# Ledger of designs, part 81: peptides against a protein of PDB entry 6UG1

Target 1, 304 residues: chain A of PDB entry 6UG1
Amino acid sequence: SNEERKRRKYFHMLYLVCLMVHGFIRNEWINSKRLSRKLSNLVPEKVFELLHPQKDEELPLRSTRKLLDGLKKCMELWQKHWKITKKYDNVGLYMRTWKEIEMSANNKRKFKTLKRSDFLRAVSKGHGDPDISVQGFVAMLRACNVNARLIMSCQPPDFTNMKIDTSLNGNNAYKDMVKYPIFWCEVWDKFSKKWITVDPVNLKTIEQVRLHSKLAPKGVACCERNMLRYVIAYDRKYGCRDVTRRYAQWMNSKVRKRRITKDDFGEKWFRKVITALHHRKRTKIDDYEDQYFFQRDESEGIPD
Target 2, 301 residues: chain A of PDB entry 6UG1 as posed
Amino acid sequence: SNEERKRRKYFHMLYLVCLMVHGFIRNEWINSKRLSRKLSNLVPEKVFELLHPQKDEELPLRSTRKLLDGLKKCMELWQKHWKITKKYDNEGLYMRTWKEIEMSANNKRKFKTLKRSDFLRAVSKGHGDPDISVQGFVAMLRACNVNARLIMSCQPPDFTNMKIDTSLNAYKDMVKYPIFWCEVWDKFSKKWITVDPVNLKTIEQVRLHSKLAPKGVACCERNMLRYVIAYDRKYGCRDVTRRYAQWMNSKVRKRRITKDDFGEKWFRKVITALHHRKRTKIDDYEDQYFFRRDESEGIPD

## One batch from the design tools (peptide; made by RFdiffusion4, then SolubleMPNN)

Design b2_p15_8_s2 (from b2_p15_8, 7 letters changed)
Fold by OpenDDE base, seed 2:
Parts: sequence; C-alpha cells; structure tokens
Structure b2_p15_8_s2 (fold): chain B 304 residues (1-304), chain A 15 residues (1-15)
Amino acid sequence: as target 1 above (304 residues)
Amino acid sequence: SELKELEEFLKKLLS
C-alpha cells in the first residue's frame, strides 16, 4: 500500500539517523586520550616516520609511497595487536530485512549495549568484532597524528523493497554478509590531495580509489545485507561527510535511486542530518574532496 | 506505539 511505502520510508530515515549517530559516538570513543597513549606505543619510530614523510619536491609520488608503506606496516602491527576477532551477534550493523525488523519489534529481546569503557577495554586488549577492530585501527592512526577518518557504510532497511517476505537463507548468509566491511578507514594524503582507503581487518587492503573500490559490495548474496548507499566519514575533529560518491561507481544511475536523497525532500532532510553531526568548520581538504566528487559526477554523466 | 517499539528496537540495535 501507499501507507506501507510511507512507513518503510520513515523507518528507513529513523534507522539511518540512528546508524549515523552510532558512527558519531564510536568516532568520539576512538578519540579517547587514554586509548591514544596506549595505541601510539604499538607504532615504532621508523613506522611513524613513514607515516609523516617529508615532501619530495622532485617527485611527490615518493612521499605518497612512504605513506602507503607506513600504512601497510600499521596494518601488520594491528594484526599482531588484535588477538580475538569475535563474530557479530546476529547480523551486527549489516542490513536487516523487513521481516527481521517486524519479528524483532515483536520480540522484546534485551540487547547488551557495549559501554564506552567496555569498548576501550576491547580495543586495548585486541578483543572484539571486526567493527571494533577497524575503529581501534583508526584510533591507532590518530594516536600517530595521522589524519584518519572512520568510515561507516550505513545499512538501513531498503525502503525501495516493497516485498513482504524477504527471508534470507541462513547458513551461507554470514560468510556472504561479512565478505565486505561496514567500517573502514580513510587517510588524508597531503601530497596527492586525496583520501587513501584502508581496510585493515576484512580485505586487508589499501587503495587509492579512482572509479571503483574493492570495498564496494559485488554479487547478489553480498548485497542482500550490504548495500552501498550511505558511506559516512567521521574525522578526528568531529566532521561528518557523505563520501558515498567515492565508493559508488554508479551514484547517479543506481545508488541515488535507493537513497532517501532521491527526492528534494529527502535531500534537504539528509543535509540537515549531516549538518547536525558536522561539528567543525570547512577546510581546504573538504574543498579538494568536493572537487573530486564533482569530477566524478561529471565523469559518470547524467543517467539516461 | 509502533514508533516507540521501533525506537527501543533501534536503541537496542545501535547500542
């Protein structure tokens, strides 16, 4: 019905805000000074120097290479620190079906909220789910004065899916679900004026995204619980930015149709949510990023 | 009613 369409749209909006607020809170937690002091000790001086290369005036690419090598070594150090990767409870922050939402609304299950203290202990010990591990990795880079962002792929239920029953097959579902991350890292490259994408936990990859990312879900089974629609960046200064354009090859033709921002009302609403979570002034880094997004929009073209 | 259950559910999911 039209009412069910409105209900699903509203629920999607509410769920999206809650996910974005969760990302914001986790971004505050990883700014813990106590955690920062502990995590900085994981990075030896030689790796710190690679993270902070001098500008090569002859070949700026050499400086970018040093940074990439430093990030690779940080990823290796992080693997040594991380002792226990826990499975997600149920589906974690991956996308739920409408049926799962309805069933969960009826079931007053007590969920155990992870407190800030428990999170900091988990990161500090290297024990937790993949999301906690990624968040801890961002904290380690920030502890080394790296301009690292926490990236969250927000997975609200698909309001464009009007099917009543969206039951997913159980056993292979977890492997396909966790094939691509929900959380990752971006690092600012001051030499190339671009964000470097780092997945320290799932794919264990570093990339400079041009047209597509390795982190973008591919295949039907993976996309059932991980649909790239809202990739939100949280920086060390409590900035909040929509960076979906980086990771979406087909933003205009495909991704926009599945976002609340497909209409003017949704765009204005989503802009208000971003603005409410954006707690810093604009910087030249934001200008370079917006210019890159503009060029990506022009290069994709207007969908027919 | 449903909205409160939904908010509680979301608080539980996001917690």
Scores: peptide ipSAE 0.026, ipTM 0.693, DockQ to the pose 0.119
Fold by OpenDDE base, seed 5:
Structure b2_p15_8_s2 (fold): chain B 304 residues (1-304), chain A 15 residues (1-15)
Amino acid sequence: as target 1 above (304 residues)
Amino acid sequence: SELKELEEFLKKLLS
C-alpha cells in the first residue's frame, strides 16, 4: 500500500539516525585518553616516524610512500595485538530484512548494551567483534597523532524493497554478509591532499580510491545485508561527513535511488542530520575532499 | 509513543 511505503521510509529514516548516532558515540569512546596511552605503546618509534614523514620537496610521493609503509606496519602490529575476533551476535550492524525487524519488535529480548568500560576493556585486551577491532585500530592511529577517521557504512532496512516476506536463504548468509566490512578507517595524506582508505581487519588492505573501492560490496548475496548507501566519516575533532561518493562508482545512476536523498525533502532532512552530528568548523581538508567529490560527480555524468 | 519505540530501538542497536 501507499501507507506501507510511507511507514518503511519513516522507519528507514529513524533507523539511519540511530546508526549515525551509534557511530558518533563510538567515535567519542575511541578518543579516550586512557585508551590512547595504552595503544600508543603498541607503536615503536621507527613506525611513528614513518607515520610522520618530513615533506620531500622534490617528490612529495616519497613522503606518501613512507606514510603507506607506516600504515602497513600499524596493521601488522594491530593483528599481533588482536587475540580473538568474535563472530557477530546475529547480524551485528548489517542490514536486517523487514520480516526480521517485525519479528524483533514482538520479541521482548533484553539486549545487553555494550558499556563504554566494556568497550575500552575489549579494545585494550584485543578481544571483540570486527567492528570493535576497527574502532580500536582508529584509536591507535589517533594515539600516534595521525588524522584518522572512523568510517561507518550505515545499513538501514531497504525502504525501496516493498516485498512483505524478505526472508534470506540461511546457509551461506553469514559468510556473504561478512565478506565486506561495515567499519573501516581513513587517514589524511597531507602530501597528496587525499584520504587513504584502510581496512585493517576484514580485507587487510590499504588503497587510494580513484574510481572504485575494494570495500564496495559486489554480488547479489553480499549486497543483501551490505548495501553501500550511507558511508559516514567521523573524525578526531567530532566532524561528521558523508563520504559515500568516494566508495560509490555509480552514485548518480544506482546508489542515489536507494537513499533517502533521492528527493529534495530527503536531501534537506539528511543534511540536517549531518549538521547535527558535525561538531567542528570547516577546514581546508574539507575543501580538498569536496573538490574531489565534485570531480567524481562530473566524471560520472548524468545517468541515462 | 514514537520516542519510546525509538529509545527501545536505540537500546537494541547500541547493544
Scores: peptide ipSAE 0.024, ipTM 0.701, DockQ to the pose 0.130
Fold by OpenDDE base, seed 3:
Structure b2_p15_8_s2 (fold): chain B 304 residues (1-304), chain A 15 residues (1-15)
Amino acid sequence: as target 1 above (304 residues)
Amino acid sequence: SELKELEEFLKKLLS
């Protein structure tokens, strides 16, 4: 019905705000000075030097290569630190079906919310789910004075899916769900003037995204619980930016149709949510990023 | 519309 379409759109918007606020809170928690002091001790001086290379005036690419090597070594150090990767309770922050949401509303199960103190302890011990692990990795890079962002792929229920039953039956449902991450890292490369994408936990990959990312979900089964629609970046200065354009190959033709920003009302609303979560002044880094997004929009063209 | 009400509610939460 038209009413059910409105209800699903409303619930999607509310759920999206809750997810974006969750990302903001986790980004604040990883700025903990106490955690920073502990995590800086995981990084040897030689690795710190690779993270902060001198500018090579002859070939700036040599400086980028040192940074990439430093980030690779940080991923290896992080794997040694992280002792226990817990499975998600249920589906974690992956996308729920409409049926699962309705069934959950009837379930009086009190979920224990993870407190800030419990989170900081989990990161410090290396015990937690993959999201806590990624968030801790971002905290370690920030402890080493690296300009690292927390990235969150927000998974609100699909308001464009009007099917009643989307029961995801299958023993492999969890494996397909966790094939691609919900949280990852970006690192600013001051030499190339680009963000470097780092997945330290799931795919254990570093990439310089040009047209496509390895972190973008592919295949029907993986996309059922992980649709690339709202990739939000949280920086160390409490900046909040939509970076979906980096990871979406087909932003205009495919992704936009599944976003609240498909219409002018949704665009204006979503801009207000971003503005409320963005607590810093604009920088030259934002100018380089916006220029990159513009070039990506021109290169994709108008959808046929 | 429910969407306008949500926008107004969110404006209040984000103010």
Scores: peptide ipSAE 0.025, ipTM 0.672, DockQ to the pose 0.420
Fold by OpenDDE base, seed 4:
Structure b2_p15_8_s2 (fold): chain B 304 residues (1-304), chain A 15 residues (1-15)
Amino acid sequence: as target 1 above (304 residues)
Amino acid sequence: SELKELEEFLKKLLS
């Protein structure tokens, strides 16, 4: 019905805000001074120096290479620190079906909300789910004075899916779900004026995204619980930015149709959400990023 | 606190 379409759109909006707020709170928690002091000790001086290379005036690419090598070594150090990767409880923050949402509304299950103290302890011990691990990795980089962002791929229920039964086939569902991350890291490269993408936990990859990312879900089964629609970046200064354009090859043709921002009302609404979560002034880094997004939009063109 | 502002914002978005 038209009513059910409105209901699903509204619930998608509500759920999206809750996810974005969750990302904001986790981004605050990883700025913990107590955690920072502990995690800085995991990074040897030689690795710290690679994270902070001098500018090579002859070839700025040499400085970028040193930074990349430093980030690679940080991933190796993080892997040594992280002792226990827990499975997600149910689907974690991956996309739920409409049926799962309706069934969950009826279940008065006391969800044990992870407290800040429990999170900090989990990161410090190296025990937790993959999301906690990624968040801890971002905290370690920030402890080394690296301009690292927490990236969250927000997975609200698909308001464009009007099927009544949205049940997923069970057997490989978890493996397909966790094939791609929903949290990762970005690091600012001051030499190339670009964000470097880092997945320290899932794919264990570092990339400089040009046209597409390895982190973008591919295949029907993987996209059932992980649709690239809202990739939100949280920086160390409590900035909040939509960085979906980086990771979406087909932003205009495919991704936009699955976003609340497909219409002017949704665009204005989503801009208000971003603005409310953005607690810093604009910087030259934002200008370089917006220029990159503009060039990517022009290069994709308008879909026919 | 940032949390209260966020709660008020959430209330405004849900209204």
Scores: peptide ipSAE 0.026, ipTM 0.711, DockQ to the pose 0.103

Design b2_p15_8_s3 (from b2_p15_8, 6 letters changed)
Fold by OpenDDE base, seed 2:
Structure b2_p15_8_s3 (fold): chain B 304 residues (1-304), chain A 15 residues (1-15)
Amino acid sequence: as target 1 above (304 residues)
Amino acid sequence: SELEELEKKLKELLS
């Protein structure tokens, strides 16, 4: 019905705000000075030097290569630190179906929230789910003065899906769900003037995204609980930015149709949400990023 | 409403 369409749109908006606020809170928690002091001790001086290379004036690419090597070594160090990767409780922050939401509405079960103290302990011990592990990795890089962002792929329910949801099959569904991450890292490369994508936990990959990311979900089964629609970046200075354009090959033709920003009302609303979560002034890094997004929009074209 | 209960549960999930 038209009313069900409105309800699903409203619920998607509410869920999206809650997810974005969750990302903001986790980004604040990983800025813990106590955690930073502990995590900096995991990074040897030689690795710290690779994270902070001098500018090679002859070949700036050499400096980027050192940074990439430093990030690789940080991933290896992080794997040594991380002792226990817990499975998600149910689907974690992956996308729920409308049926699962309705069933959850009827079930008065209290969800157990992870307190800040428990999160900091989990990261410090190296015990937790993949999201906690990624968040801890971002904290480690920030402890080494790296300009690292926490990236969150927000998975609100699909308000464009008007079908009655079928029950998803259990065991294979979890493997397909966790095939691609919900959280990852970006690191600013001051030499190339680009963000480097780092998945330290799931795919264990470092990439310089041009047109395609390895982190973009592929295949029907993987996309069922992980639709790339709202990739939000949280920086160390409490900046909040929509970086979906980086990871979406087909932003204009495909992704936009699945976003609240498909219409002017949704665009204005989403801009207000971003603005409310963006607690810093604009920087030259934002200018370079916006220029890159502009070039990506021009290169994709406007869908007919 | 069902939505308010759901909002409360979402706040409980995401807090």
Scores: peptide ipSAE 0.028, ipTM 0.707, DockQ to the pose 0.128
Fold by OpenDDE base, seed 4:
Structure b2_p15_8_s3 (fold): chain B 304 residues (1-304), chain A 15 residues (1-15)
Amino acid sequence: as target 1 above (304 residues)
Amino acid sequence: SELEELEKKLKELLS
């Protein structure tokens, strides 16, 4: 019905805000001074120096290479620190079906919300789910004074799915769900004026995204619980930015149709959400990022 | 607190 379409759109909006606030709270938690002091000790001086290379005036690319090598070594150090990767409880923050949402509303299950103290302990011990691990990695980089962002791929239920039964075929293996991450890291490269993408936990990869990312979900089974629609960046200064354009090859043709921002009302609303979560002034880094997004929009063109 | 401001902003966004 038209009413059910409105209901699903509203619930998608509510759920999206809750996810974005979750990302904001986790981004605050990883700024913990107590955690920072512990995690800085994991990074040897030689690795710290690679994270903070001098500008090579002859070839700025040499400085970028040193930073990339430093980030690679940080991933290796993080793997040594992390002892236990727990499975997600149910589907974690991956996308739920409408049926799963309706069934969950009836179950007053005491969701044991992870407290700040428990999170900090989990990161410090190296015990937790993949999201806690990624968040801890961002905390380690921030402890080394690296301009690292927490990235969250928000997975609200698909309001464009109007099927009554949205049950997934029972064989949606946990493996297909977790094939791609929903949390990762970005690091600012001051030499190239670009964000470097780092997945320290899932794919264990570092990339300089130009047109496509390895972190973008591919294949039907993976996309059922992980649709690239809302990739939100949380920086160390409590900035909040939509960075979906970086990771979406087909932003205009495919991704936009699955976002609340497909219409002017949704665009204005989503801008209000971003503005509410953005707690810093604009910087030249934001200008370089917006220029990159503009060039990517022009290069994609208008969908036919 | 920063949380209370966030809750207020959330209420304003859901209104």
Scores: peptide ipSAE 0.026, ipTM 0.702, DockQ to the pose 0.099
Fold by OpenDDE base, seed 5:
Structure b2_p15_8_s3 (fold): chain B 304 residues (1-304), chain A 15 residues (1-15)
Amino acid sequence: as target 1 above (304 residues)
Amino acid sequence: SELEELEKKLKELLS
C-alpha cells in the first residue's frame, strides 16, 4: 500500500539517525585520553616518523610513499595487538530485512548494549568484533597525531524493498555478510591533498580511491546485508561528512535511487542530520574533498 | 502517533 511505503520510508529515516548517532558516540569513545596513551605505546618511533614524513620539495610522492609504508606497518602492529576477533551477535550493524524487524518488535530481547568502559577494555585487550577492532585502529592512529577518520557504512532497512517476506536463505549468509566491512578508516594525505582509505581488519588493504573502492560490496549475496548508500566520516574534531561519493562508482545512476536523498525533501532532511552531527568549522581539507566529489559527479555524468 | 510506534519498534530493535 501507499501507507506501508510511507511507514518504511519513515522507519528507514529513524533507523539511519540511530546508526549515525551510534557512529558519532563511537567516534567520541575512541578520542579517550586513557586509551590514546595506551595505544601510542604500540607504535615504535621509526613507524611514527614514517607517519609524519618531511615534505619532499622535489617529489611530494616520496612523502606519500613514506606515509603509506607507515600505515602498512601500523596495520601489521594492529594485527599483532588484536588477539580475538569475535563474531557479530546475530547480524551486528549489517542490514536487517523487514521480516526480521517485525519479528524483533515482537521479541522483547534485552540486547546487551556495550558500555564505554567495556569498549575501552575490549580495544585495550585486543578482544572484540571487527567493528571494535577498526575503531581501535583509528584510535591508535589518532594517538600518533594522524588525521584519521572513522568511516561507517550505515545499513538502514531498504525502504525501496516493498516485499512483505524478505527472508534470506540462511546457509552462507554470515560469510557473505562479513565479506565487506561496515567500518573502516580514512587518513588525510597532506602531500597529495587526498584521503587514503584503510581497511585494517577485513580486507587488510590500503588504497587511494580514484573511481571505485575494493570496499564497495559486489555480488547479490554480499549486497543483501551490505548496501553502499550512506558512508559517513567522523573525524577527530567531531566533524561529520557524507563521503558516499568516494566509494560509489555509480552514485547518480544506482546509489541515489536507494537513498532518502532521491527527492528534495529527503535531501534537505539528510543535510539537517549531517549538520546536527557536524561539530567543527569548515577547513581547507573539506574544500579539497568537495572539489574531488564535484569532479567525480561530472565524470559520472547524468544517467540516461 | 505512527512516529511513536516506530520509535518504540526502533528502541526494541536497537536494544
Scores: peptide ipSAE 0.024, ipTM 0.692, DockQ to the pose 0.125
Fold by OpenDDE base, seed 3:
Structure b2_p15_8_s3 (fold): chain B 304 residues (1-304), chain A 15 residues (1-15)
Amino acid sequence: as target 1 above (304 residues)
Amino acid sequence: SELEELEKKLKELLS
């Protein structure tokens, strides 16, 4: 019905706000000074120097290569630190079906919410789910004075899916779900004036995204619980930015149709949510990023 | 309607 379409749209909006606030809270927790002091000790001086190369005036690309090598070594150090990767309880923060949401409303399971103290302990010990691990990696880079962002791919239920039964095939569902991350890292390269994408936990990859990302979900089974729609960046100064354009090859033709921002009302509303979570002044880094997004929109063209 | 109340709450949460 038209009523059910409206209900799903509003529930999607509420769920999206809750996810974005969750990302904001986790970004605050990883700024813990106590955690920072512990995690800085994981990074030896030689790796710290690679993270902070001098500007090569002859070839700035040499400085970027040092930074990339430093980030690779940080991923290796992080793997040594992380002792226990827990499976997600159920689907974690991956996308739920409408049927699963309705069934969950009937089953008032008291989920134990992870407290800040428990999170900090989990990161410090290297024991937790993949999301906690990625968040801890961002904290380690920030402890080394690297301009690292926490990235969250928000997975609200698909308000464009009007099917009643969205039962997913059972046996490989978890493997397909976790094939792509929902949390990762970005690092500012001051030499190239670009964000470097780092997945330290899932794909264990570093990329300089131009047109496509390895982190963008591909294939029907993987996209059922991980639909790239709302990629939100949280920086160390409590900035909040929509960075979906970086990871979406087909932003205008495909991704926009699945977002609340498909219409002017949804765009204005989503801008208010971003503004409410953005607690810093604009910088030249934001100008370079917006210029990159503009060039990506021009290069995609208008959807047919 | 329940939808109008939810929209109002979402507007209030963002005001």
Scores: peptide ipSAE 0.024, ipTM 0.659, DockQ to the pose 0.209

Design b2_p15_8_s4 (from b2_p15_8, 6 letters changed)
Fold by OpenDDE base, seed 4:
Structure b2_p15_8_s4 (fold): chain B 304 residues (1-304), chain A 15 residues (1-15)
Amino acid sequence: as target 1 above (304 residues)
Amino acid sequence: KELEELEKFLEELLS
């Protein structure tokens, strides 16, 4: 019905705000001074120097290569720190079906909220789910004065899916779900004027995304619980930015149709949500990023 | 406070 379409759109909007606020809170928690002091001790001086290379005036690419090597070594150090990767409880922050949401609303299960103290302890011990591990990795880089962003791929229920029953059947559903991350890291390269993508936990990869990312879900089974629609970046200064354009090859033709921002009302609403979560002034880094997104939009073209 | 309540609400929705 038209009413059910409106209900699903509204619930998608509410759920998206909740996810974006969760990302904001986790981004605050990883700024903990106590955690920072502990995590900085994991990074040897030689690795710290690689994270902060001098500007090579002849070839800025040499400085970028040092930064990339430093980030690779940080991923290796992080893997040594992390002792226990827990499975997600149920589906974690991956996308739920409409049926799962309706069933969960009826189940008054007292889920134990992960408190800030428990999160900080989990990161400090190296015990937790993959999301906690990624968030802790961002905290370690921030402890080393690296301009690292927490990236969250927000997975609200698909308001474009009007099927009544969307039950997902299959023994491999969890493996397909966790094939691609929900959280990752971006690091600002001051030499190339670009964000470097880092997945320290899932794919264990470092990318300089031009047109396509390995972190973008591929295949039907993987996309059932992980649709690239709302990739939100949280920086160390409490900036909040939509960075979906980086990771979406087909933003205009495919991704936009599955976003609340498909219409002017949704675009204005989503901009208000971003603005409410954005607690810093604009910088030249934002200008370089917006220029990159503009060039990507022009290169994709308008879908016919 | 409101953010923590919204996180709880999210966890309840995600439960």
Scores: peptide ipSAE 0.028, ipTM 0.736, DockQ to the pose 0.077; fails the geometry check
Fold by OpenDDE base, seed 1:
Structure b2_p15_8_s4 (fold): chain B 304 residues (1-304), chain A 15 residues (1-15)
Amino acid sequence: as target 1 above (304 residues)
Amino acid sequence: KELEELEKFLEELLS
């Protein structure tokens, strides 16, 4: 019905806000001074120097290469620190079906929310789910004075899916779900004026995204619980930015149709949510990023 | 109405 379409749109919006606020809270927790002091001790001086290379005036690419090598070594150090990767409870922050939401509403299950103290302990010990591990990695880079963002791929239920019975009958449902991350890192390269994408936990990769990312879900089974629609960046100064354009090859033709921002009402609403979560002044880094997004929109064109 | 409820909910979550 038209009423059920409105209800699903409203519930999608509410769920998206809850996810974005969750990302904001986790971004605050990883700024913990106590955690920072512990995690800085994991990074040797030689690796710290690679994270902070001098500007090579002859070939700025040499400075970027040093930064990339420093980030690679940080991923290796992080893997040595991380002792226990727990499975997600149920589906974690991956996308739920409408049926799972309805069944969960009937089951008064009090979700145990992870407290800040428990999170900080989990990161310090190297024990937790993949999301806690990624968040801890961002905290370690920030402890080394690296301009690292926490990236969250928000997975609200698909309001464009009007089917009632989306039973995901897959024996490999968990493996397909966790094939691509929900959380990752971006690091600012001051030499190339670009964000570097870092997945320290799932794919264990570093990339300089041009047209496509390795972190973008591919294949039907993977996209059932991980649909790239809302990739939100949280920086160390409590900036909040939509960076979906970086990771979406087909933003205009495919991704936009699955977002609340497909219409003017949804665009205005989503802008209000971003503005409410954005607690810093604009910087030249935001100008370079917006220029990159503009060039990506022009290069994709308007879908026929 | 729906927008105002979502704005109020956002204010309550960010307070």
Scores: peptide ipSAE 0.031, ipTM 0.696, DockQ to the pose 0.847
Fold by OpenDDE base, seed 3:
Structure b2_p15_8_s4 (fold): chain B 304 residues (1-304), chain A 15 residues (1-15)
Amino acid sequence: as target 1 above (304 residues)
Amino acid sequence: KELEELEKFLEELLS
């Protein structure tokens, strides 16, 4: 019905904001000075030097290579620190079906909200779910004075799915759900003037995204609970930016149709949400990023 | 209406 379409759109918007606020709160928690002091001790001086290479004036690419090697070693150090990767109690922050949402509304499950103190303890001990692990990795890089962003792929329920029953067929193996991350890291490369993508936990990969990312979900089973639609970046200065364009190969042709920003009302609304979560002034880094997004939009073209 | 209420709720939550 038209009423059910409105209800699903409304619930998608509400859920999206709750996810974006969750990302903002986690980004604040990883800025903890106490946590920073503890995590900086995980990184030896020789790795710190690789994270902060001198500018090679002859070949800036040599400086980028040192940074990449430093980030690789940081991933290895993080794997040694992290002792227990807990499974999600349910689907975590992966996408729920409409049926699962309706069934959960009837069950007043007292979700035990993870407190800030418990989060900081979990990161410090190396015990937690994959999201806590990624967030802790971003905290470690920030403790080493690296300009690292927390990235969140927000998974609100699909308001474009108008099926009555949205139950997933079969045992959607936990393996297919977690094949691609919901949280990852970006690191600013001051030499190339680009963001480097780092997944320290799931795919254990470092990439310089040009046209597509390895972190973009592929295949039907993986896309059921992880649709790339809202990739939000949270920086150390409480900046909030939509970086979906980096990870979406087909932003204009495919991704836009599944976003609230498909219409002018949704675009204005989503811009208000981003603005409210963005607590810093614009920088030259934002100019380089916007130029990259513009070039990616021109290169994709208008969908035929 | 519902979208406008959600915008208001968001303005309150983000203020």
Scores: peptide ipSAE 0.029, ipTM 0.696, DockQ to the pose 0.527
Fold by OpenDDE base, seed 5:
Structure b2_p15_8_s4 (fold): chain B 304 residues (1-304), chain A 15 residues (1-15)
Amino acid sequence: as target 1 above (304 residues)
Amino acid sequence: KELEELEKFLEELLS
């Protein structure tokens, strides 16, 4: 019905806000001074120097290569620190079906919210799910004065799916779900004026995204619980930015149709949400990023 | 109406 379409759109919006606020809160928690002091001790001086290379005036690419090597070594150090990767309880922050939402509303399951103290303990011990691990990795880089962002791929229920029964029948549902991450890291390269993408936990990869990312879900089964629609970046100064354009090859032709921002009302609303979560002034880094997004929009063109 | 309720809920969550 038209009513069910409105209800699903509204619930999608509400759920998206809750996810974005969750990302904001986790981004605050990883700025903990107590955690920072502990995590900085995991990084040897030689690795710290690689994270902060001098500018090579002859070839700035040499400085970028040092930074990339430093980030690789940080990823290796993080793997040594992280002792226990727990499975997600149920589906974690991956996308739920409409049926799962309806069934959960009837079950007054007290979701045990992880307290800040328990999160900080989990990161310090190296025990937790992949999301906690990524968040801790961002905290370690920030403890080393690296301009690292927490990236969250927000997975609200698909308001464009109007099926009544949306049950997923797959035996491998968990394996396909966790094939691609929900959380990752970006690091500012001051030499190339670009964000470097770092997945320290899932794919264990570092990339300089040009046209497509390895972190973008591929295949029907992987996309059932992980649809790339809202990739939100939280920086160390409490900036909040939509960075979906970096990771979406087909933003205009495919991704936009699955976002609330497909219409002017949704665009204005989503801009208000971003603005409310953005607690810093604009910087030259934002100018370089917006220029990159503009060039990516022009290069994709108008969908046929 | 629904947007105003969502804006109010946002303000309550961000306060």
Scores: peptide ipSAE 0.031, ipTM 0.697, DockQ to the pose 0.841

